# Peptides against a protein of PDB entry 7BDX: the designs that were tried, part 55

Target 1, 212 residues: chain A of PDB entry 7BDX
Amino acid sequence: EMGAAACTLLWGVSSSEEVVKAILGGDKALKFFSITGQTMESFVKSLDGDVQELDSDESQFVFALAGIVTNVAAIACGREFLVNSSRVLLDTILQLLGDLKPGQCTKLKVLMLMSLYNVSINLKGLKYISESPGFIPLLWWLLSDPDAEVCLHVLRLVQSVVLEPEVFSKSASEFRSSLPLQRILAMSKSRNPRLQTAAQELLEDLRTLEHN

## One batch from the design tools (peptide; aimed at target 1 A148 L152)

Design b2_p19_5 (made by RFdiffusion4)
Pose (drawn by RFdiffusion4):
Structure b2_p19_5 (pose): chain A 212 residues (1-212), chain B 210 residues (1-210), chain P 19 residues (1-19)
Amino acid sequence: as target 1 above (212 residues)
Amino acid sequence: EMGAAACTLLWGVSSSEEVVKAILGGDKALKFFSITGQTMESFVKSLDGDVQELDSDESQFVFALAGIVTNVAAIACGREFLVNSSRVLLDTILQLLGDLKPGQCTKLKVLMLMSLYNVSINLKGLKYISESPGFIPLLWWLLSDPDAEVCLHVLRLVQSVVLEPEVFSKSASEFRSSLPLQRILAMSKSRNPRLQTAAQELLEDLRTLE
Amino acid sequence: EEATEELKEEKLLKATRLP
């Protein structure tokens, strides 16, 4: 209970750039981010499906962990630190997104997809994520999630890699062969404006790159 | 005059999340949200045989109080703090909406309805408001108001209550059937465009979940 | 007003389900 309370407080204060710089400056953050991935992996493996039932100081603990990772990656030196020091944590995040079934731990998936988008803002972070093993199959599969907030964060991540045609050119062929054009097109007609324009903007960039 | 000027200044700066977080600790020593409800209750009681005066120092004081409550509830930890600590203030807001006759204190009713919408974004806040005494009769009473802006914010709150699970097993199925569907339909053909669109949106949501 | 509109969008997003 005490462990989760401290992680929740750290999640609250980590929204500040001044606090994020202080976390990376203290010579204990490396250990914190290594054991963070182990705790997130342990939490996901412990779930035999079901849902989560807002596990008392268990789910709140991992949510605080993913929330901290997201808030750290939101700061320039935070996403820089993560791609240099905590590349294993990025591997764990990409692995846990594929390991989590659609509809299972939706809040955890959005926090994790938000952190991947933030790390992709860093040039090396974009290279590391896009060059990870089943990255393209993972993207199209996360789009098969019924939750609209998960689909929105998948489209924002796809748009981020698509916005760097140099990195996008390495993962050619499968981007044309396997992309769920129909599902992205359906998302460009959603009554939710943020999801609708995200898919509309991604479709504009996808059609423009195939011709230009 | 001085009290209202300081409250208006606080309403201006309360649009910042950093300021809202700073306000939530101050409620301990000086019961800011406890005495806010008393001041709002005292103001409406003082309008015995009369309606609003406006441009007054007293009118802008309560407007600033309701505006501050709204700006606090607009921040996630603000609406979380209100439903945990300031449930009496939420009671006062819901009570004063029913106590205010139609056409009386229109601006105050709109600001109060905006704060209830914001608190309803929090899961516990939605339960607290929808499970409050006389809540459905209050929605009907507020929709009988001639002012379009008040009707708009009532429909926005009703839309917030209609969306999300609320157990869904006839707990929310009866809430939808008990609404003034005729008045919502009349407001869907309204000459006020903002009101017409809110009633239209709400009607789509009522039909979607039927 | 803008904050309330953003909150409405966030709630709608969370409530939206796709086929």

Design b2_p19_5_s1 (made by RFdiffusion4, then SolubleMPNN; from b2_p19_5, 9 letters changed)
Fold by OpenDDE base, seed 4:
Structure b2_p19_5_s1 (fold): chain B 212 residues (1-212), chain C 212 residues (1-212), chain A 19 residues (1-19)
Amino acid sequence: as target 1 above (212 residues)
Amino acid sequence: as target 1 above (212 residues)
Amino acid sequence: MEASERLEEEQRLRNERLP
């Protein structure tokens, strides 16, 4: 309970750039982000098919940790820190996104995907995550999720790759051969307006790349 | 470990007024400070004469919590919050300071005393803590501590009372009858310059009050 | 923006900050 409360407050205040800079300016950041990945991994491994009560202290704690990572990645110096000093955390997030089944831990998936999207704003970060083993298959695995918010953030991350020629060129062959086009087309007809728009924009970006 | 790391980061960033305002501006502050008191109490109760390794995760966690309270109390809106909405936490801090033996949990005592001193900057806070049952006996109990830093912060808190006529007048009889004058005089001869100065200043303030 | 950031995407990409 107390750890979750403290972590939730840290998450709340980490929405400020100045707080992120303060977190990173200390000697404790490296240790914190190392333990963060381990804690998130332990949580996911504990899920053994039991419906963890979404509102448990453990869930709240891990959500707050993922939220902190997202807020850190929202800042330029935070992206630089993660990509230079906490690559294991990024690897862990990618792993956990692969280990979670469709519909499992939706809120955590969203937060982790938001963090990866923020990391992708940095070209170095985008290169790192997109060159991770199994990244393209992972995106398609995540697009099979029934949750519209999960799918939305996957589409945003896909768009981050598609809009960067230097990155997209490296994966273009695999991307084109494995693209779940019918699934994305179905999302472009979603009743969820955000998902619909994201799918439409991605389809437009992909069409532009086929003509160039 | 993770809770202690998160709490330590929250402590570090709470040195900023803006962060304190952000903590207090949320709906989570009340719950956090309620659990804080309970956690600190549980820690002190667990000490059953065993030398808790000063460097344990549990100790670090409780130190960070006490540090957060201190930083919150350093800000005007934080003092107002504690005195209006978290009186139970102040009562708990006073209780824990009474429950701890001389030389026991020195670092925690210092942090708690610093928080009470910060609260005492607000007249409402000073009134609240000084009107707490057994406050004057508690001050003298704490002055029996062998640690110079504990004694220093007790003297500062005593000075906070002595310098406020409206508060001192209510306790003047008990204060004068129980004052450990010989102990304070001994501290005024301490090799610790901060303790020496604080004891000298308090003795000067007390002499001034006897002549008025 | 850092030298390693995609300047052309600043208008299209947004930072996600969560309370």
Scores: peptide ipSAE 0.016, ipTM 0.797, DockQ to the pose 0.034
OpenDDE base, seeds 1, 2, 3, 5: peptide ipSAE 0.015, 0.015, 0.017, 0.016; ipTM 0.790, 0.794, 0.797, 0.794; seeds 1, 3 fail the geometry check

Design b2_p19_5_s2 (made by RFdiffusion4, then SolubleMPNN; from b2_p19_5, 9 letters changed)
Fold by OpenDDE base, seed 5:
Structure b2_p19_5_s2 (fold): chain B 212 residues (1-212), chain C 212 residues (1-212), chain A 19 residues (1-19)
Amino acid sequence: as target 1 above (212 residues)
Amino acid sequence: as target 1 above (212 residues)
Amino acid sequence: MEKAEELAEEQKLRNERLP
């Protein structure tokens, strides 16, 4: 209980850039983010099969951790820190996104995807995550999720890759050959307006790249 | 481990007034400080006899919690919050200071005493803590501690009481009758300059009050 | 590149609350 409460407060205050700078300016930042990855991994490994997201203090604690990572990644110096000093955490997030089944731990997936998206705002961050082994297959695996919000954040991350020529060119062949076009087309017809818009925009971006 | 790391970071960033305001402005502040008191109490109850301060994640976690309370109490709105909304936490801190033996959990005692001193900066806070049953005996019990820093912070808290006529007048008879004058005089001769100065100043304040 | 970073900065996902 107490750990979850403290972490939830830290998550809330980490919405401030000055708080993120204070977190990173201390000598404890590296340890915190190292243990964060381990804690998230341990939580995911503790889940039995296709169990839904637990309404527990442990789940809330892990959500708060993922939220802190997301808020840190929302700031330029935070992205720099994660890409330079906490690569193992990024690797862990990528791994956990692969380990979770469709529909499993939806809120955690969303937060992790948001963190990766924020990291991808920086070209160095985008390069790092996109060069991860199995990154493209992971995107398609995640896009199979029944949750519209998971799919939305996957599409945003895909769009970040597509819109960066240097990154996209390196994996364009694999991307095009494995693209779940029918799934994205189905999403472009979704009744969820956010998902619909994101899918439409991505399809337009892809069409533009095919004609160039 | 992770809870301690998160709480330690929250402690560090809570040195900022803006962070304290953010902590208190949320809907989770009351719960956090309620559980804080319970956690500190549980820790102290888990200690066996005259055991020294544990070099453990649990001890570090409790130190961080006490540090957060101290930092909150350092700010005017934080003092108002504690006195109005978290009185049980203040009662817990007073209780824990009584439950701990001389030389036991020195760092925790120091942090708790610092929090009470910060609360005492506000007249309402000073009134609240000084009107606690057994407050004066508690001060003398704490002043028996072999640790110079514990004694220093006790003397500062005593000085806060002595310097407030409205508060001091209510308990002046009990205070004077039970005052460990020989102990304070011994501290005024300490080789620790901070303790020496605090004891000398308190003795001067007391002399001034006897002549008025 | 700068405008894409600026636009991406405007699209920063802050999560103050659980979605």
Scores: peptide ipSAE 0.038, ipTM 0.813, DockQ to the pose 0.036
OpenDDE base, seeds 1, 2, 3, 4: peptide ipSAE 0.023, 0.023, 0.022, 0.026; ipTM 0.800, 0.800, 0.799, 0.807; seed 1 fails the geometry check

Design b2_p19_5_s3 (made by RFdiffusion4, then SolubleMPNN; from b2_p19_5, 9 letters changed)
Fold by OpenDDE base, seed 1:
Structure b2_p19_5_s3 (fold): chain B 212 residues (1-212), chain C 212 residues (1-212), chain A 19 residues (1-19)
Amino acid sequence: as target 1 above (212 residues)
Amino acid sequence: as target 1 above (212 residues)
Amino acid sequence: MEKLEELEEEQRLRNERLP
């Protein structure tokens, strides 16, 4: 209980850039983010088929951890820190996104995807994430999720890849050969306006790339 | 491990007034400080005679909690919050200071005393603390501690009482009858310069009160 | 669930990637 409460408060205050700078300026940041990855991994491994009690202290704790990572990644110095000093955490997030089944731990997936999107704002971060083994298959796996919010954040990450020529060119062949076009087209007709817009924008960006 | 790391970071960033305001402006502050008191109490009860592993994750966690309370109490709005909305925590701190044996949990005692001193900066806080049952005996009990830092922070709290006429007048009889004058005189000869100064200043303040 | 979702919205920073 107390750990979850403390971590939730830390998540809340990490919405400030000055707080993120304070976290990173200390001598404990590396250890904290290392343990964060391990804790998230342990949580996901513990789920082995059981109904996720979303309201459990354990779930709240892990959500807060993922939220902290997201807020750190929202800041330029935080992205620099993650990509330079906590790559293992990014690798862990990518792994966990692959390990989770469709519909499983939806909130956690969203938070993890948001963190990766924030990292992708930096070219160095985008390069690192996109060069991860199995990244393209992972995106398509995640697009098979029944949750609209998961799919939204996957589409945002796909868009980050597509809009960066240097990154897209390296995986263009794999991307084109495996693109779940029909799934994205279906999302462009979603009743969820955010998902609909994201899918439409991505389809427009993809059409532009085919004509170039 | 993770809880201690998170709480330690929260402690570190709580050195900012803006962070304290953010903590208190949220809807979770009450719950957090409630659980804080319970957690600290559980820790103290678990110590039942065993050598305190000062470097244990549990100890670090509790130190961080006490540190957060101290930093909150350092700010005017934080004092107002504690005295109005988290009195149970203040009562718990007073109780725990009484439950701990001389020389036991020195760092925790110091942090708790610092928090109470910060609360005492506000007249309302000083009134609340000083009107606690057994407060005067508690101060003298704590002055029997062999640790100079504990004694220093006790003397500071005693000084807060003595320097506030409205508060001191209510307990002046009890204070005068039970004052460990010889102990304070001994502290005024301490090799610790901070303890020495605090004891000397208090003795001067006490002499001033006897002549009025 | 609703309270948690509200908390997530309040606590997270959302950045948009510049084109």
Scores: peptide ipSAE 0.018, ipTM 0.782, DockQ to the pose 0.050
OpenDDE base, seeds 2, 3, 4, 5: peptide ipSAE 0.016, 0.016, 0.010, 0.016; ipTM 0.793, 0.785, 0.777, 0.794; seeds 2, 5 fail the geometry check

Design b2_p19_5_s4 (made by RFdiffusion4, then SolubleMPNN; from b2_p19_5, 12 letters changed)
Fold by OpenDDE base, seed 5:
Structure b2_p19_5_s4 (fold): chain B 212 residues (1-212), chain C 212 residues (1-212), chain A 19 residues (1-19)
Amino acid sequence: as target 1 above (212 residues)
Amino acid sequence: as target 1 above (212 residues)
Amino acid sequence: MKKAEENEEDLRLRNERLP
């Protein structure tokens, strides 16, 4: 209970850039983000089947941790910190996204995907994530999720890769050969307007790349 | 481990007034400070004798909680919050200070006394604390501590009472009849310069009140 | 009151990669 309450407050105040700088300027940041990955991994391993008690203290605690990572990654110095000093956490997030089944831990997936997207705003972060083993298969695994918010944040991450020539060129062959085009086309017809727009924009970006 | 890390970071960033305002402006503050008192009480009840493992995760967690309370109380809106909405926490701090023996949990005592001192900067806070049952006996109990920092913060709290005529007048008879004058005089001869100064200033304040 | 939510950098940066 108390840990979840403290972590939730830290999540809320980490929406401030100055708070992120204060967290990272201290000697506790490295330890915190090291334990964060371990805690998230332990939570995912503790899940019995596909059911998550969303209102549990443990769930709230892990959501707050993922929220803190997202808020840190939303700031330039936070991205630099994560890519230079907390790569194991990024590796853990990628692993956990692979370990979770479609429909499982939807809220956690969204938060983790938002954090990866924020890291991908930095070219070094985008390179690091996209060069991870199995990254492209992981994107398609995640895109099979029934949840529109999960799919939305996957599409945003895919778009971040596609829009960076230096990164996309390295994986273009694998990307083109495995692209779930029919799934993306189906999403462009979604009743969810955010998902529809993201899928349509990605399809336009892909068409532009095929003509170049 | 993770709870202590999160709470420690929250403690660090709560040194900012803007962070305190952000914490208190949310819907989570009441719950957090309610559980804080319970957690501190549970920790004190879990102590076996006079020995505290200062480097334990549990100790670090409770220190961070006490630090957060202190930082909140250092800000005007934080004092107003504590005195209006978290009186049970103030009652718990007073209780725990009474439950702890001289020399026991020195760091926690210092943090709790600092929080009470900060609350006492507000007249409403000072009234609330000083009107608590057994407050004056509690001050003398705490002043028997062998630790100079504990004694320093007790003297500062006593000075806050003595310097407020509306508060001091209500308890002046009990205060004068029970005052450990010889103990305060001994502290004015301390090798610790901070304790020496605080004791000397309090003795000057008391002399001024006797001549009025 | 909006819950303290995740913060994401402005969408205008989608097309810009920070070094």
Scores: peptide ipSAE 0.021, ipTM 0.804, DockQ to the pose 0.046
OpenDDE base, seeds 1, 2, 3, 4: peptide ipSAE 0.019, 0.024, 0.028, 0.031; ipTM 0.792, 0.803, 0.804, 0.802; seeds 1, 2, 3, 4 fail the geometry check

Design b2_p19_6 (made by RFdiffusion4)
Pose (drawn by RFdiffusion4):
Structure b2_p19_6 (pose): chain A 212 residues (1-212), chain B 210 residues (1-210), chain P 19 residues (1-19)
Amino acid sequence: as target 1 above (212 residues)
Amino acid sequence: EMGAAACTLLWGVSSSEEVVKAILGGDKALKFFSITGQTMESFVKSLDGDVQELDSDESQFVFALAGIVTNVAAIACGREFLVNSSRVLLDTILQLLGDLKPGQCTKLKVLMLMSLYNVSINLKGLKYISESPGFIPLLWWLLSDPDAEVCLHVLRLVQSVVLEPEVFSKSASEFRSSLPLQRILAMSKSRNPRLQTAAQELLEDLRTLE
Amino acid sequence: AAAVARFLSEKALERKAEA
């Protein structure tokens, strides 16, 4: 209970750039981010499906962990630190997104997809994520999630890699062969404006790159 | 005059999340949200045989109080703090909406309805408001107000209550059937565009979940 | 049921954006 309370406080204060710089400056953050991935992996493996039932100081603990990772990656030196020091944590995040079934731990998936988008803002972070093993199959599969907030963060991540045609050119062929053009087109007609324009903007960029 | 000027200044700076977080600790020593409800209750009681005066120092004081409550509830930890600590203030807001006759204190009713919408974004806040005494009769009473802006913010709150699970097993199925569907339909053909669109949106949501 | 869940998730996102 005490452990989760401290992680929740750290999640609250980690929204500040001044606090994020202080976390990376203290010679204990490396250990914190290594054991963070282990705790997130342990939490996901412990779930035999079901849902989460807002596990008392268990779900709030991993949500605080994913929330901290997201708030750190939201700061320039934070996403820089993560791609240099905590590449194993990025591997764990990408692995846990594929390991989590659609509709299972939706809040955890959005926090994790938000952190991957933030890390992709860093040039090396974009290279590391896009060059990870089943990255493209993972993207199209996360789009098969019924939750609209998960689909929105997948489209935002896809738009981020698509916005760097150099990195996008390495993962050619499968981007044309396997992309769920129909699902992205359905998302460009959603009554939710943020999801609708995200899919509309991604479709504009996808059609423009195939011709230009 | 001085009290209202300081409250208006606080309403201006309360649009910042950093300021809202700073306000939530101050409620301990000086019961800011506890005495806010008393001041709002005292103001409405003082309008015995009369309606709003406006441009007054007293009018802008309570507008600033309701504006501050709204700007606090607009921040996630603000609406979380209100539903945990300031449930009495939420009671006062819901009470004063029913106590205010139609056409009386229109601006105050709109600001108050905006704060309830914001608190309803919080899961516990939604339960607390929808489970409050006389809540459905209050929605009907507020929709009988001639002012379009008040009717708009009632429809926005009703839309917030209609969306999300709320157990969904006839707990929310009866809430939808008990609404003034005729008045919502009349407001869907309204000459006020903002009101017409809110009633239209709500009607779509009522039909979608039927 | 799936359609309702989808709809609610869209509106939940909208409400979160309004915060």

Design b2_p19_6_s1 (made by RFdiffusion4, then SolubleMPNN; from b2_p19_6, 11 letters changed)
Fold by OpenDDE base, seed 3:
Order: structure tokens, then C-alpha cells, then sequence
Structure b2_p19_6_s1 (fold): chain B 212 residues (1-212), chain C 212 residues (1-212), chain A 19 residues (1-19)
């Protein structure tokens, strides 16, 4: 209980850039983010057994950890830290997104996808994520999620790849062959306005790339 | 492990006034400080059994919690919060300081005493602490500690009481009868310059009160 | 590119408070 409460407070205060700088300015940052990845992995592995209630202290703890990673990645120095010094954590997030089934741990998926999107703001981060083994199949797998918020953040991450020619050119063949275009077209007609807009923007970006 | 790491980071960032404001500005502050007191109490109660190694994750967790309380109490809004909304935590700290033997959990005692000293900067906080049942006997008990840093922070807390006439007048009789004056005189000759200075200042303050 | 970083930075996900 207390660990989850402390981690939740750390998540809340990590919304500040100065707090992110303070977290990273200490000698404890490397250890913290190393253990973060391990903790998230252990939680996801435990789900195949007993249905840990979504409202458990353990789930709240993992949500807070994912939230902290997201908030760190929202800041330039945080992105630099993650891409330079916490690559294993990024690998773990990618792996966990692949291991989770559609509809499983929706809130955690959203937070992990938000963290990856924030990392993708940095070209080095985008390159690292997009060059990860199985990245494009993972995007397709994640787009099959029934949750509109999961799909929204997948589309945003896809857009980050599409908008960077140096990244997109390397993966363009695999990307086009594995992109569920009909699914994205269906999302562009979603009743969720955020999902609708994101799908429409991505479709426009994809059309622009076909003409170039 | 992860809980202690998260709490340690929260302790580190709580050195900022803005972080303290962010912690207190959320709806989670009350719950966090309630659980903090319970966690500290549980730890101290567990010491009578198996010697939890001082370097355990649990000890580090409790040190971080005490550090957070200290950092919150260092800020005006934090003192106001503790004295208005977290009195049970202050009661817990006072109780734990009484339950710990001389030389037991020195680092934790120092942090708890630092938190009480910081609370005593506010007149309302000083009144609350000094009016606590057994407060003056507790000060004597704590002054018997072999650790110079524990004794230093006890002397500082005693000085806070002595320098406030409204507080001191209410307890002056009990205070004078239970103050280990010979011990304080010995501390004024300490090889520890910080302890020596604090003891000398307190002796000067006490002499001033005898002439008024 | 720096231009993309600026664009994505404007579209950065709002820092989630602990919901």
C-alpha cells in the first residue's frame, strides 16, 4: 500500500519539468528506471495467472511507474536520458506491449504508448523505437485493440514514424505491407472524435507519402 | 525494492518547495501521510524482533518517509498542513521517539527530530508538540542518547520551546525540574562543535529566563 | 528533424496526473 501511494505521489509531481530534472540529476535515476522495467515486466507476467484486480495496489503501482516514465519522456532532458541511459526500459515497454492481448490492461497500454510517443519526439528516440525488432508487426497488433484510447496512441506513434522521412524510408516497404489500412479507414469514421481526427490525419499523411 | 526506490526519489525531490506544494495540492496528501505514520509505526514495532538490517529496503523506505515529512515541515504550507490535517502523524513521531531506546535507530531519530523542529517553527506547531502528553519527559529521554546528532536536534527542539514565552511559561515548572542540566553542561564541552554551540546557546537562553 | 520535434512537442501528451 505505502509503496503504491509514494509512487503515485511521485507520478503526480513528475508532471513538472523541474521535478523531472531533479529525478534525473540524482545518482539514483539509473537504478530507479532499471527496477521500473523489471517491476512492470513482473506485473505483466503475473497477469497470466490469478486475475490481479485492476484496482489492486500492485496495478496502481505499475500505472504510476508507467506514468512517471511518460512524464519523464515528455521533457527534452528526460527523452535524452531514456534513449541514452535507459534503453532496456524502452525495450521492456515494447516487449510488454507485444505480450499484452487486445483489451488486456488498457490503462497500462495507454500509458506505455504515451511514453513511447513522447520518446518519439526526439529523432534518436524515434530511430531507436522504430528499429526495434518486430516494431511494425507490434503496431499492427496494437491497432487490433478494441479500446479507442489504445488505438489513438498507436495512430499517434505511427504518425511520428510517417512524418520522419529518414525513419519512414527504412521501413516503408514493411510498413505499407503490414498496415491495416481498412482498420484505419474505419477509425477515421469513429464516433470518438479524437480517434477520428488521428486516423484522418494519418490517412492524409500516408496519401502525401504515396505521391512523393 | 521498487517501493523504497520510489520513496527515496520522492524524498529527494521533496527538497523543493514547489514539490511540497504539488504533494499537498493533490487529494492524495491526507491518505499518504496517514499511511506514512502507520508504516513508520510498523517498522519500529518490528525492530523488537528480528534485527532488520539497517541497510534493508524497509529501513531505507522508512528513512525516506521521515525525510519527506522533514522536507514538508521545512516549508510554511507544509507546516500548516501537518499541524492542521496530519496531527496523528505528529503524535506517531512523538510516540516512536519515546519507544526507541538510546542508540537505537539513530538516523531515523535524527530525521524525526528534524521534522519536529521544523514543525516547531510555526507557533501552532510548537504549541501542539509541547502540549503533547509526556513531551518534557520525552526530551529528557532523548537527551540520554549517546549520539551527538540526536542530542543536537533535541537541544534545538528544547531551544524552540525556551525561546517562545507563551509555550515555555506553561511548562516552565516541569521543564526546570526534569531538564538534565548537568548533561547539557557536559554537551557544552563536547568535542562536536555543533553540539557544543547548541548546548552553549541553550544554556545562555536558560540563564536569561532565570533572570526574568 | 528539429521541425518534427517541434511539431510533436506541440502535440506532446499532456502530463498525466495520477488518475
Amino acid sequence: as target 1 above (212 residues)
Amino acid sequence: as target 1 above (212 residues)
Amino acid sequence: SEALERYLSEKRLALKDSE
Scores: peptide ipSAE 0.097, ipTM 0.835, DockQ to the pose 0.040
OpenDDE base, seeds 1, 2, 4, 5: peptide ipSAE 0.025, 0.025, 0.019, 0.023; ipTM 0.805, 0.807, 0.797, 0.799

Design b2_p19_6_s2 (made by RFdiffusion4, then SolubleMPNN; from b2_p19_6, 11 letters changed)
Fold by OpenDDE base, seed 1:
Structure b2_p19_6_s2 (fold): chain B 212 residues (1-212), chain C 212 residues (1-212), chain A 19 residues (1-19)
Amino acid sequence: as target 1 above (212 residues)
Amino acid sequence: as target 1 above (212 residues)
Amino acid sequence: SEEIQRYLSEKRLELKDSE
């Protein structure tokens, strides 16, 4: 309980750029983010057996960890840190997103996807995550999730890839051949306005790319 | 390990006034500080059995908690919060200081004493802690510690009491009757310059009070 | 264009407050 409470407070204050800089300026940041990845992985691996209550202290703890990573990635120096010094954590996040079943740990998926999106704002970060083995199949796997918020954040990440010519050109063939067009079209008709907008924008971006 | 790491980071960033305000501005502060007291108490109670290594994750976790309390108490709004909303934590700190043996958990004692000193800067806080049952005997108990840093922080707390007429007048009789004068005199001859100075200043303050 | 990209990137940043 105490760990979850402390981590939650740390998550809350990590919304400040100055706090992120303070975290990263310390000599303990590397260790913290290394253990973060291990802890998240341990949690996800444990889910196969126990119906862990969504409201458990363990779940809240892991949510807070993912939130901290997201907030760090929201800051320029934080993105630089993650891409340069915590690549294992990024790899872990990608792995965990693949390991989670559709509808499983929705809140955690959202936070992890948000973190990857924030990392994708850095060109180096976008290159790194997009070059991960199985990245494109992973995107489509995640897009099969029944949760609209998960799908929204996947579409946003896809858009980040599509809008960067240097990155998209390397994966364009695989991307086009595996694109779940019908699924995205269905999302453009969603009652969720954010999902609808994201899907529509992505479809427009894709149409533009087909004509270029 | 993860809990200790998170708490340590939270401790580090709590040196900022803005971070303290952010912690207190959230709806989770009360719960956090309540659990803090319980966790510290649990740790101290466990010491009677196991030679807990000073460098254990548990010890570091509790040190970080005490550090957070200290940093919160260093800020005006933090003192107000502690005195108004977390009195149980203050009571717990006073209790734990009494439960610890001389030389036991020196670092924790120092942090707890620092927190009480910071609280004593608030007149309401000083009144509250000085009116705690057994406060004066507790001060002299703590002054029996072989650690110079513990004794230093005790002397600083004593000075805070002595320098406030409204508070000192209420306890002056008990204070004078139980004063470990010879111990304080010995400290004024310490090789530790901070301890020496604190003891000498306190002796001067006490002499002034005897003549008034 | 760089300024616009920066502006767009800043608007796209998502912070998640602790719930």
Scores: peptide ipSAE 0.031, ipTM 0.813, DockQ to the pose 0.037
OpenDDE base, seeds 2, 3, 4, 5: peptide ipSAE 0.030, 0.030, 0.029, 0.030; ipTM 0.814, 0.816, 0.816, 0.817; seeds 2, 3 fail the geometry check

